# Ledger of designs, part 59: peptides against a protein of PDB entry 3JWR

Target 1, 323 residues: chain A of PDB entry 3JWR
Amino acid sequence: TRELQSLAAAVVPSAQTLKITDFSFSDFELSDLETALCTIRMFTDLNLVQNFQMKHEVLCRWILSVKKNYRKNVAYHNWRHAFNTAQCMFAALKAGKIQNKLTDLEILALLIAALSHDLDHRGVNNSYIQRSEHPLAQLYCHSIMEHHHFDQCLMILNSPGNQILSGLSIEEYKTTLKIIKQAILATDLALYIKRRGEFFELIRKNQFNLEDPHQKELFLAMLMTACDLSAITKPWPIQQRIAELVATEFFDQGDRERKELNIEPTDLMNREKKNKIPSMQVGFIDAICLQLYEALTHVSEDCFPLLDGCRKNRQKWQALAEQ
Target 2, 298 residues: chain A of PDB entry 3JWR as posed
Amino acid sequence: TRELQSLAAAVVPSAQTLKITDFSFSDFELSDLETALCTIRMFTDLNLVQNFQMKHEVLCRWILSVKKNYRKNVAYHNWRHAFNTAQCMFAALKAGKIQNKLTDLEILALLIAALSHDLDHRGVNNSYIQRSEHPLAQLYCHSIMEHHHFDQCLMILNSPGNQILSGLSIEEYKTTLKIIKQAILATDLALYIKRRGEFFELIRKNQFNLEDPHQKELFLAMLMTACDLSAITKPWPIQQRIAELVATEFWEQGDQVGFIDFVCTQLYEALTHVSEDCFPLLDGCRKNRQKWQALAEQ

## One batch from the design tools (peptide)

Design b1_p19_2_s3 (made by RFdiffusion4, then SolubleMPNN; from b1_p19_2, 14 letters changed)
Fold by OpenDDE base, seed 4:
Structure b1_p19_2_s3 (fold): chain B 323 residues (1-323), chain A 19 residues (1-19)
Amino acid sequence: as target 1 above (323 residues)
Amino acid sequence: DLEEYQRVVEELERFFAEM
């Protein structure tokens, strides 16, 4: 395609020029082509292209295929969300110095997972999929969408001309796919809630050890969630804009719940409860986000900007909730 | 455990409903 030719022929700017190492990064000013260039830079600067002998054209095709398999009519869970998740992962690996704690296969898997974790997202949560008796709800008992996202990821990775993992051994390939699956499934907030207590307790007791395979897996899951939720850490103007996108998508679901399921939506998804957004954001930060970024900062102090951003946004949301 | 998963989902839904 012309898009592939343009991407493959383009000079990829440095990570410094693209500012993709910054936790404060925003994609709002970037074209789709620039997001693809940023993605190439992430793979390159993580040494993934070199270490796994990725062909440039294949990587370009894969990126474009991933981007194409996100829906444009979804307000938040689209390519830009996946791209921002991957950028946060890149920043956490580089600026947060987590790269030094992980294997190249783990890094490869996390980056692929971050870009792929919401593939073909429909702008509705798992509860809606279940209640609507969608065909996907018959395939999977839990984490319905996350299983679907992984299936889409696998489909793309195995598609002709998209095989960015072709340079891996059979064992490396299996390991990578296992980690990708676990990382994508970890973005189910219910699974996060289930597992986070173990992680926080290990941190609290100073017993956290990345040399333990189980704790490594747990950490990768927590890191994935931290990147997925990273919108809450962004500078306030960026956070506000992203919160509007999230609210739009949730209200769209609520409108569909009324129309298609004949149910009253929860306050989170109720357009009539827009005035509760600030208080809900405070509650979300307190219940879900703060402890995660605190724990991540304990693993790597260089991740502090994520925690600091989350705390600053909590203050801003609290101030709005008091008005 | 599916039952445990469902309980967590319900708890999350309640949490977001009570905010």
Scores: peptide ipSAE 0.297, ipTM 0.862, DockQ to the pose 0.692
Fold by OpenDDE base, seed 1:
Structure b1_p19_2_s3 (fold): chain B 323 residues (1-323), chain A 19 residues (1-19)
Amino acid sequence: as target 1 above (323 residues)
Amino acid sequence: DLEEYQRVVEELERFFAEM
């Protein structure tokens, strides 16, 4: 395609020029082409292209295929969300120095998972999929959408001309797919809530050890969630704009719940309750986000900008909730 | 455990509804 030719022929700017190592990064001013160039730079600077012998054209095609399999009519869970999740992962690996704690296969899997974790997202949560009796709800009992996202990821990875993992051994390939699956499934917030207590307790007791395979898996899951939720850590103007996108998608779901399911939406998904957004954001930060970024900062102090950003945004949302 | 998963989902939904 013309898009592939343009991407494959383009000079890829440095990570410094693209500012993709910054935790304060924003994609708002970037074109789709520039987001693809940023993605190439992430693979290159993590040594994934060299270590796994990725062909440039294949990587370009894969990135464009991933981007194409996000829906444009979804307000938040689109390519830009996946791209921002991957950028946060890249920043955590580089600036947060987590790269030194992980294997190349784990890094490869996390980057692929971050870009792929919401593939073909429909702008509705698992609860809506279940209540609507969608065919996907018959295939999977839990984490319905996350299973679907992984299936889409696997489909793309196996598609002709998109096989970025073709340079891996059979064992490396199996390991990578296992980690990708675990990482995508870990983005189910219900699984995060279930597992986070073990992680926080290990940190609290100073018993956390990345050499333990179970604790490694747990850490990768927590890191994925930290990147997926990283909008909450962004500078306030960026956070506000992303919160508006999230609210738009949730309100669209609430409208569909009323129309299609005859259900009164929760306050989070009720457009008539827009005035509750600040208090809801404070509650979300307190219940879900703060402890995660505290624990992540304990694993790597260089991740402090995520925690600091989360704390600053909590103060901003609290000030709005008091008005 | 599916039952445990469903309980956690319900708790999350309640939490977000009470926010």
Scores: peptide ipSAE 0.290, ipTM 0.857, DockQ to the pose 0.686
Fold by OpenDDE base, seed 3:
Parts: sequence; structure tokens; C-alpha cells
Structure b1_p19_2_s3 (fold): chain B 323 residues (1-323), chain A 19 residues (1-19)
Amino acid sequence: as target 1 above (323 residues)
Amino acid sequence: DLEEYQRVVEELERFFAEM
């Protein structure tokens, strides 16, 4: 395609020029081409291209295929969300110094998972999929969308000309796919809520050890969630704009719940309760985000900007909730 | 109110558990 030719021929700017090591990064001013260039840079600077012998054209095609398999009519869970998740992963690995704690296969898997974790997202949650009796709800009992996202990821990875993993041994390939699957499934916040207590307790007791395979898996899951939710850590102007996108998507679901399912939406998805957004954001930060970024900062102090951003945004949302 | 806050947190946790 013309898009592939343009991307493959383009000079890829440095990570410094692209600012993709910054936790404060924003994609709002970036073109689709620039987001793809950033993604190439992430793979390159993590040594994934070299270590796994990726062909540049294949990587370019794969990135464009991933981007194409996000829906354009979804307000938040689109390519830009996946891209921002991957950028946060890159920043956590580089600036957060987590790279040295992980294997190359784990890093490869996490980056692929971050980019792929919401593939073909429909702008509705698992509850909606289940209640609407969608065909996907017949295939999977739990984490319905996350299983679908992984299936889409696997489909793309196996598509002609998109096989970025072709340089791996069979064992490396199996390991990578296992980690990708676990990482994508870990973005189900239900699983996060279920598992986070174990992680926090290990941190609290100073028993956290990445050499333990189970704790490694747990950490990768927590890291995925931390990157997936990283919008809450962004500078306030960016946070506000992203929160509006999230609210738009949630309200669109709520409108569909009324129209298609004849149910009253929850407050989070009720357009009539827009005035509760600030208080709900405070609740979200306290219930879900704060402890995660605190724990992550305990694993790597260089991740502090995520925690600091979350705390600052909590203050801003609280101030709005008091008005 | 702390009780209201706790209810909101629990509602959010339930919401995210259904996502």
C-alpha cells in the first residue's frame, strides 16, 4: 500500500526527538504516520528489531495492521489508546529502568501486548457484551473482550507479511505468545482487582522477587495495568482531554444500554450524571490507581512520575468535585 | 461522607470487575 511504502521509506526520528521516553508524553499533535514512526522507534531502541531479526518492512506492515484493526468510531479504545499504552510501557522500561529487570522476550511480549491489548474494541465493556448476548459471550465466560483482543493479535501475527516473530525459535515463540496472552488478559480490571492484593502484600512485606516465575508473571500483569491506566498520570490538560474521551465512550455505551437493552445505565455511563465525573475520577484514582503506582514506584523509584501525576490529578479532580 | 465514598468505591470496583 502507499501507506506502507511511505512508512517503510521514512526516516525514523530518535526517541529523544519523539519524546517517547517521557511519562508526560502526548500523542494529540501526532499524525498517524508519526505514531507509527514512534512505534518503530520503540522496537528499535528496545533492541527487539536486532535481537529478533525483524525485517523493517514486516514490522512496518505489522504496525499498520495493528492500527487498522482498531475501530475509528470508538472514542477512547482506539489506536491512540493502544499507542499511548505502548508509549507508557516504553517509558517505564527506559526512563523507569524496568528494562534491566526483564528478559528480551518479556519486553517483546509486553510491547506487542500493549499495542494489541484492545484490538477490535467495540467501545463497550464485557458486561455489555454479556448482556447483549453477543456471539463473543458464547465463546468466553470471563474476560470476553480480552480473549477477543488476543485472538485478533494472534491473527495479525500470523498474517502474511506481518510475521514479526519469524526470527524466534519455536520455544521463544511459544514463550512470547504465552506472555502476550497473559498480558492482554491482565488488562481485564476484574483480574487486576482479584490479583493486586498479592502484589501489594509482597511489596509491603519486602518479599517481592522478580526471580520467582509466579511473581514475575504477577509483575508483568501489574505493569500492563499501570500502562493501560496511564492516562490518569498525564499532565492535567492531557488528563482532562482523555477523561472526556473516556466519558464520551461510556456515555455512548449508556445510551446504547437504554436503547438496545432497555436498562438504566450506571452512573459512570449515564450522560445525565456528567456532573459526577470529578467525584468518580477521585474514586477511580483511590480505588484502582494510587496503590498500583505506589507499588510500581517501590519496584522502581524511577517510575515516580506516574505516581506523582496520579496524585496531582487526584487533587485537580477533587477540587472540581468540591465546586 | 466516608460511607458514601466507600459505596462509590465499591460501585467502581464492581463496575471494573464487569469490564
Scores: peptide ipSAE 0.212, ipTM 0.813, DockQ to the pose 0.069
Fold by OpenDDE base, seed 2:
Structure b1_p19_2_s3 (fold): chain B 323 residues (1-323), chain A 19 residues (1-19)
Amino acid sequence: as target 1 above (323 residues)
Amino acid sequence: DLEEYQRVVEELERFFAEM
C-alpha cells in the first residue's frame, strides 16, 4: 500500500526528537504516520530489531496491521490508547530503567502486548458482552475481551508479511507468546485486583525477587496495568482530555445498556451523572492506581514521575469534586 | 478459579457503582 511505502521509506526520528522517553508524552499532535514512526523507534531503541532480526518492511507492515485492527469509531479504546500504552512501556523501560531488569524476550513480549492489548475493542466492557449474550461470551468464561485481543494479536503475528517473530527459535517464540498472552490478560482489571495484593505484600516485606519466575510473571502483569492506566499520570491538560474520551465511551455504553438491554447504567456509565466524574476519578485513583505506582516506584525509583503525576491529578480531581 | 474471578468482578462493579 501507499501507506506502507511511505512508512518504510521514511527516516525515523530519534527517541529524543519524538520525546517518546518522556512520561509526560502526548500523542495529540501526532499524525498516524508519526505514531507509526514512534513505534518503529521503540522497537529499534530497545534493540528488538537487531536482536530478533526483524525486517524493516515486515515491522512496518505489522505496525500498520495492528493500527488497522483498532476501531476508529471507539472513543477511547482505539489505536491511540494502545500507542500511549506502548509509549509508557517504552518510557518505563528506558527512563524508568526497567529494561535492565528484564530479558530481551520479556521486553519484546511487553511491547507487542502493549500495542495489541485492546485489538478490535468494541467500546464495551466484559459485563456488557456477557449481558448482551455476545458470541464471545460463549467462548470464554472470564476476561472475554482480553482473550479476544490476544486472538487478534496472534492472527496478525501469523499473517503473511507481518511475521515479526520469524527470527525467533521455536522455544523463544513459545515463550514470547506465553508472555504476550499473560500480559494482555493482565489488563483485565479484575485480574489486577485479584493479584495485586500478593505483589504489594512482597514489596512491603522487601521479599520481592525478579529471579523468581512467579514473581517475574506477577511483575510483568503489574507493569502492563501500570502502562494501561498511565493516562491518570499525565500532565493535567492531557489527563483531562483523556478522561473526556473515557467518559464518552462509557456513556456510549450506558446509552446502549438503556436502549438494547433495558438496564439502568451505573453512575460511571450514566451520562446524566457527568457531575460525579471528579469524585469517581478520586475514588479510582485511591482504589486502583496509587498503590500500583507506589509499588512500581519501589521496584524502580526512576518510575517516580508516574506516581507524582497520579498524585497531582488526584489533587486536581479532588479540587473539582469539592466545587 | 471462576468463582473467585466472579466475586472480584462483582466487587469491582460495586466499587465503581459506589463512587
Scores: peptide ipSAE 0.284, ipTM 0.856, DockQ to the pose 0.677

Design b1_p19_2_s4 (made by RFdiffusion4, then SolubleMPNN; from b1_p19_2, 15 letters changed)
Fold by OpenDDE base, seed 3:
Structure b1_p19_2_s4 (fold): chain B 323 residues (1-323), chain A 19 residues (1-19)
Amino acid sequence: as target 1 above (323 residues)
Amino acid sequence: DLAEYQAVVEELEAQLKAF
């Protein structure tokens, strides 16, 4: 209640003041309140508040509810990750000029999805959930956590006083939820790997067309992944710090895998193999990131800072791997 | 090599089921 009152009464700074249009953005210096203010600004500057008749208090409550439903004991997959994903989405939409290529409903869905895509993340991957025979693994065969994240998202959206979509028609609501679900599910990197070839081929052949509904859906999925992975694009000091958070969470999983599942963790999750982090980061960039940001830059050249950041960090990680 | 890439992708997929 006090937090909500403080947020709802606060003056929301401009996007320029908050630097939320910058691809180089860092949240490290921001308080939780400031992250919520940034989020309000994203909704406002994307015209979502006006176009969908959002009540300010309801939006504030929803943001705080989303934030509350991220776990504090998770090193990386917490509110700050979701916030940074949403900020990258905002920057891609504004500075990257993707806003003009999408409908208001798609933009609404993407922003909600970005903020919600890891709700109630437990600091362990789908493989751990499956191997631990967690109840969630009985409900979903694939993309277990992403289905859970969507369920959490839906729960919050339907919670009293959090209904930011109440101004939508039934059809708009259904469409928005469909896109949110697709976007959250798209953050499963297994699905990304499965689908990315189609996207890259369309770009390569100059056949990419956002007016095609299937290609639109594919693009939204790729854009979600690009924002989710955007830590790899950040200025080197930020990248290093985020990589430490990721490593911490992965090592915590590896420790649990040893203790709870009696398995040897993979190198990425093995605390004893910290020296492999630089080479693994190079591999990750080459295998997953570079082509995505290249393709995104072909859709909108103004997204180049993401690609440039990724390339620069590859060089930095490579230099460390050679030491 | 494409095989190394696939192994890295599989390891990364196994790892990226981590992200």
Scores: peptide ipSAE 0.026, ipTM 0.709, DockQ to the pose 0.095
Fold by OpenDDE base, seed 5:
Structure b1_p19_2_s4 (fold): chain B 323 residues (1-323), chain A 19 residues (1-19)
Amino acid sequence: as target 1 above (323 residues)
Amino acid sequence: DLAEYQAVVEELEAQLKAF
């Protein structure tokens, strides 16, 4: 396609020029082409292209295929969300110095997972999918959408001309797919809530050890969640704009819940309760976000900008809640 | 506080868990 030709022929700017190593990064001013160029730079600077013998054209096609499989009519869970999740992963690996703690296969899997974790998202949560008796709810009992996202990821990876993993051995391929699946499934916040206590306790007791395979898997799950939620860490103007996109999508779900399911939506999904957004954001930060970024900062002190951003945004939301 | 934490977690779980 013309888009593929343009991307494949384009000069890829440096990570410094693109600012993709910054935790404060914003994609708002970037074109779709520039987001694809940023993605190429992430793969290149993590040595994934060289180490796994990726063909440039195949990588370009894969990126465009991933982007194409996000819906444009979804307010928040679209290509830009996936791209920002991957950028936060890149920043955590580079600026946060987590790269030195992981294998090349783990890094490869995490980057693919971050870009793919919400593929074909429909702007509704697992509860809505289940209550609407959607066909996907018959296939999976839990983490319904995350299983679908992984299925979409696998479909793209196996599509002709998109096989970025063709340079891997059979064993490397199997390992990579296993980690991708685990990482995508870990973005179900219900699973995060179940597992985070073990992670926080290991940190508290100073028993955390990445050489333990179980603890490694747990860490990768926590890191995925930290990147997926990283909008809460952004500078206030960026955070506020993203919160508006999230609220828009949640209110659209709530409107559908009223119309299609004849139920009263929760406060989070209720357009009539928009005045509660600041207090709900404070509650979300306290209940879900703060301890995660504290623990991540304990693993790598260079991740502190994520924690600092989260704390600053809590203060801003609290000030709005008091008005 | 703990009560606020529990309320937010319960609401989130209700939204995310399969029934």
Scores: peptide ipSAE 0.022, ipTM 0.692, DockQ to the pose 0.081
Fold by OpenDDE base, seed 4:
Structure b1_p19_2_s4 (fold): chain B 323 residues (1-323), chain A 19 residues (1-19)
Amino acid sequence: as target 1 above (323 residues)
Amino acid sequence: DLAEYQAVVEELEAQLKAF
């Protein structure tokens, strides 16, 4: 395609030029082509292209395929969300120095998972999918969408000309897919809530050890969630704009819940409760985000900008909630 | 307090079951 030719022929700017190592990164000014160039740079600077012998054209095709399999009519859970999740992962690995704590296969898996974690997202949550009796709800009982996202990821990875993992041994391939699956499934916030207590307790007791396979898996799950939620850490102007996108998508779901399911939506998804957004954001930060970024900062102090950003945004939301 | 935290978690869990 013309898009592939353009991407494959383009000079890929440095990570410094693209600012993709910055936790404060914003994609708002970037074209789709520039987001793809950023993605190439992430793979390159993490040594994934070299270490796993990725062909440039194959990587370009894969990136474009992933981007294509996000829906354009979804306000928040689109390519830009996945791209920002991956950028946060890249920043956490590089600037946050988490790269030094992980294997190349884990890094490869996390980056692929971050880009792929919401593939074919429909702008509705698992509860809606379940209540609407969607065919996907018959295939999966829990983490319905996350299983679907992984299935889409696997489909793309196995598609002709998109096989970025072809340089891996059979064992490396199996390991990578296992980690990708676990990482994508970990983006189900219900699973996060279930597992986070173990992670926080290990940190609190100073018993956290990445050499333990179970703790490694737990950490990768927490890191995925931290990147997935990273919009809450962004500079306030970016945070506000993303919060508007989230609210738009949630209100669209709430409108559908009323119309299609004859259900009164929760306050979070109720357009009539827009005035509660600031207080709900404070609640979300306190209940979900703060402890996660605190724990992540304990694992790597260089991740502090995520925690600091989250704290600053909490203050901003609290100030709005008091008005 | 723990009760407020629990209520927020339950509300979030209800919201997240809605996720």
Scores: peptide ipSAE 0.023, ipTM 0.689, DockQ to the pose 0.088; fails the geometry check
Fold by OpenDDE base, seed 2:
Parts: C-alpha cells; sequence; structure tokens
Structure b1_p19_2_s4 (fold): chain B 323 residues (1-323), chain A 19 residues (1-19)
C-alpha cells in the first residue's frame, strides 16, 4: 500500500527527537504515521530489530496491520491507547531501566503485547460482552476480550508479510508467544486484583526475585498493567483529556446497556452521573493505581515519575471532587 | 471508614470488571 511504502521509506527520528523515552509523553500532536515511526524506533532502540533479524518492511507492515485492527469508532480503546501503552513500556524499559532486568525475548514479547493488548476492542467491557450473550462469551468464561485480543494478535503475527518473529527459533517463538499471551491476559484488571497481593507482599518482605520464573511472570503482568493504566500518571492536561475519552466510551456503553439490555448502568458508565467522575477517579487511584506504581518504583527507582504523576493527579481529582 | 472503603472497593471491583 501507499501507506506502507511511505512508512518503509521514511527516516525514523531518534527516540530523543520523538520524546518516546519520556514518561510525560503525549501522542495528541502526532499523526498516525508519526506513531508508526515511534513504534519502529521502539523496536530499534530495544535492539529487537537486530537481535531477531526483523526485516524493516515486515516490521512496518506489522505495525500498520496492528493499527488497522483497532477500531476508529471507539473513543478510548483504540490504536492511540495501545500506542501509549507501548510508549510507556518503552519508557519504563529505557528511562525506568527495567530493560536491564529482562531478557530480549521478554522485552520483545512485552512490546508486542502492549501494542496488541486491546486489538479489535469494541468499546465495551467483558461484563457487557457476557450480558449481551456475544459469541465470544461462549468461547471464554473469563477475560473474554483479552483472549480475543490475543487471538487477533496471533492472527496478525501469522499473516503473510507480517511475520516479525520469523527470525526466532522454534523455542524462542514458543516462549515469546507464551509471554505475549500472559501479558495480554494480565491486562484484565480482575486478574490484576487477584495477583497484585502476591507481588506487593514480595516487595514488602524484600523477597522479590526476578530470577524466580513465577515472580518474573508476576512482574511482567504487573508491568503490563502499569503501562496500560499509565494515562493516570500523565501531566494533568493530558490526564484530563484521556479521562474524557474514557468517560465517553463508558457513557456510550451505559447508553447501550439502557437501550439494548434494559439495565441501569453503573455510576461509572452513567452519563447522568458525570459529576461523580472526580471522586471515582480518586477511588480508582487509591484502590488500583498507587500501590502498583509504588511497588514498581521499588523494583526500579527510575520509574518514580509514574508514581509522582499518579500522586499529582490524585490531588487534582480530589480538588475537583471537593467543589 | 472500612465499610466505605469496602463499598468503594466493591464498587470499583464491579467497575473494574468494567475495565
Amino acid sequence: as target 1 above (323 residues)
Amino acid sequence: DLAEYQAVVEELEAQLKAF
């Protein structure tokens, strides 16, 4: 395609120029092409292109295929969300110095997973999918959408001309796919809630050890969640704008719940309860986000900007909740 | 209040089943 030709021929700016190492990064000003260029830079600077012998054209095609398989009519869970998740992963790996703690295969898997973790997201949650008796709900009992996202990821990876993993051995390929699957599934917040206690306890007891395979898997899951939720850490103007996108998508679901399912939506998805957003955001930060970024910062102190951003946004939301 | 926190957590867990 013309888009592929343009991307493949483009000079890829440095990570410094693109600011993709910054935790404060915003994609708002970027074109779709620029987001693709940023993505190429992430793969290159993580040495993934070299280490796994990726063909440039194949990588470009894969990126465009991933982007294409996000829906444009979804307010939040679109390509930009996936891209921002991947950018946070990149920043955590580079600026947060987590790269030094992981294998190249783990890094490869995490980056692919971050970009792919919400593929074909429909702008509705697992609860809606289940209650609507969608065909996907018949295939999967738990983490319905996350299984679908992984299936979409696998489909793209195996599509002609998109096989960025073709340079891997069979064993490396299997390992990578396993990690990708685990990482995508880990973005189900229900699984995060279930597993986070173990992670926090290991940190609290100073027993956390990345050489333990189980703890490694646990850490990768927590890191994925930290990147997926990273909008909460962004500078306040960015946070507000993203929160509006999230609210839009949730209200759209709530409207559908009323119309299609004849149910009253929860406050989070109720357009009439927009005034509760600030207090709900404070609750979300306290219940879900703060401890995660605290624990992540304990693993790598250079991840502190995520924690600091989260704390600052909590204060901002609290101030709005008090008005 | 622990009960308010639990209610917020339950509501959040119910909401987080929404994320």
Scores: peptide ipSAE 0.024, ipTM 0.699, DockQ to the pose 0.084

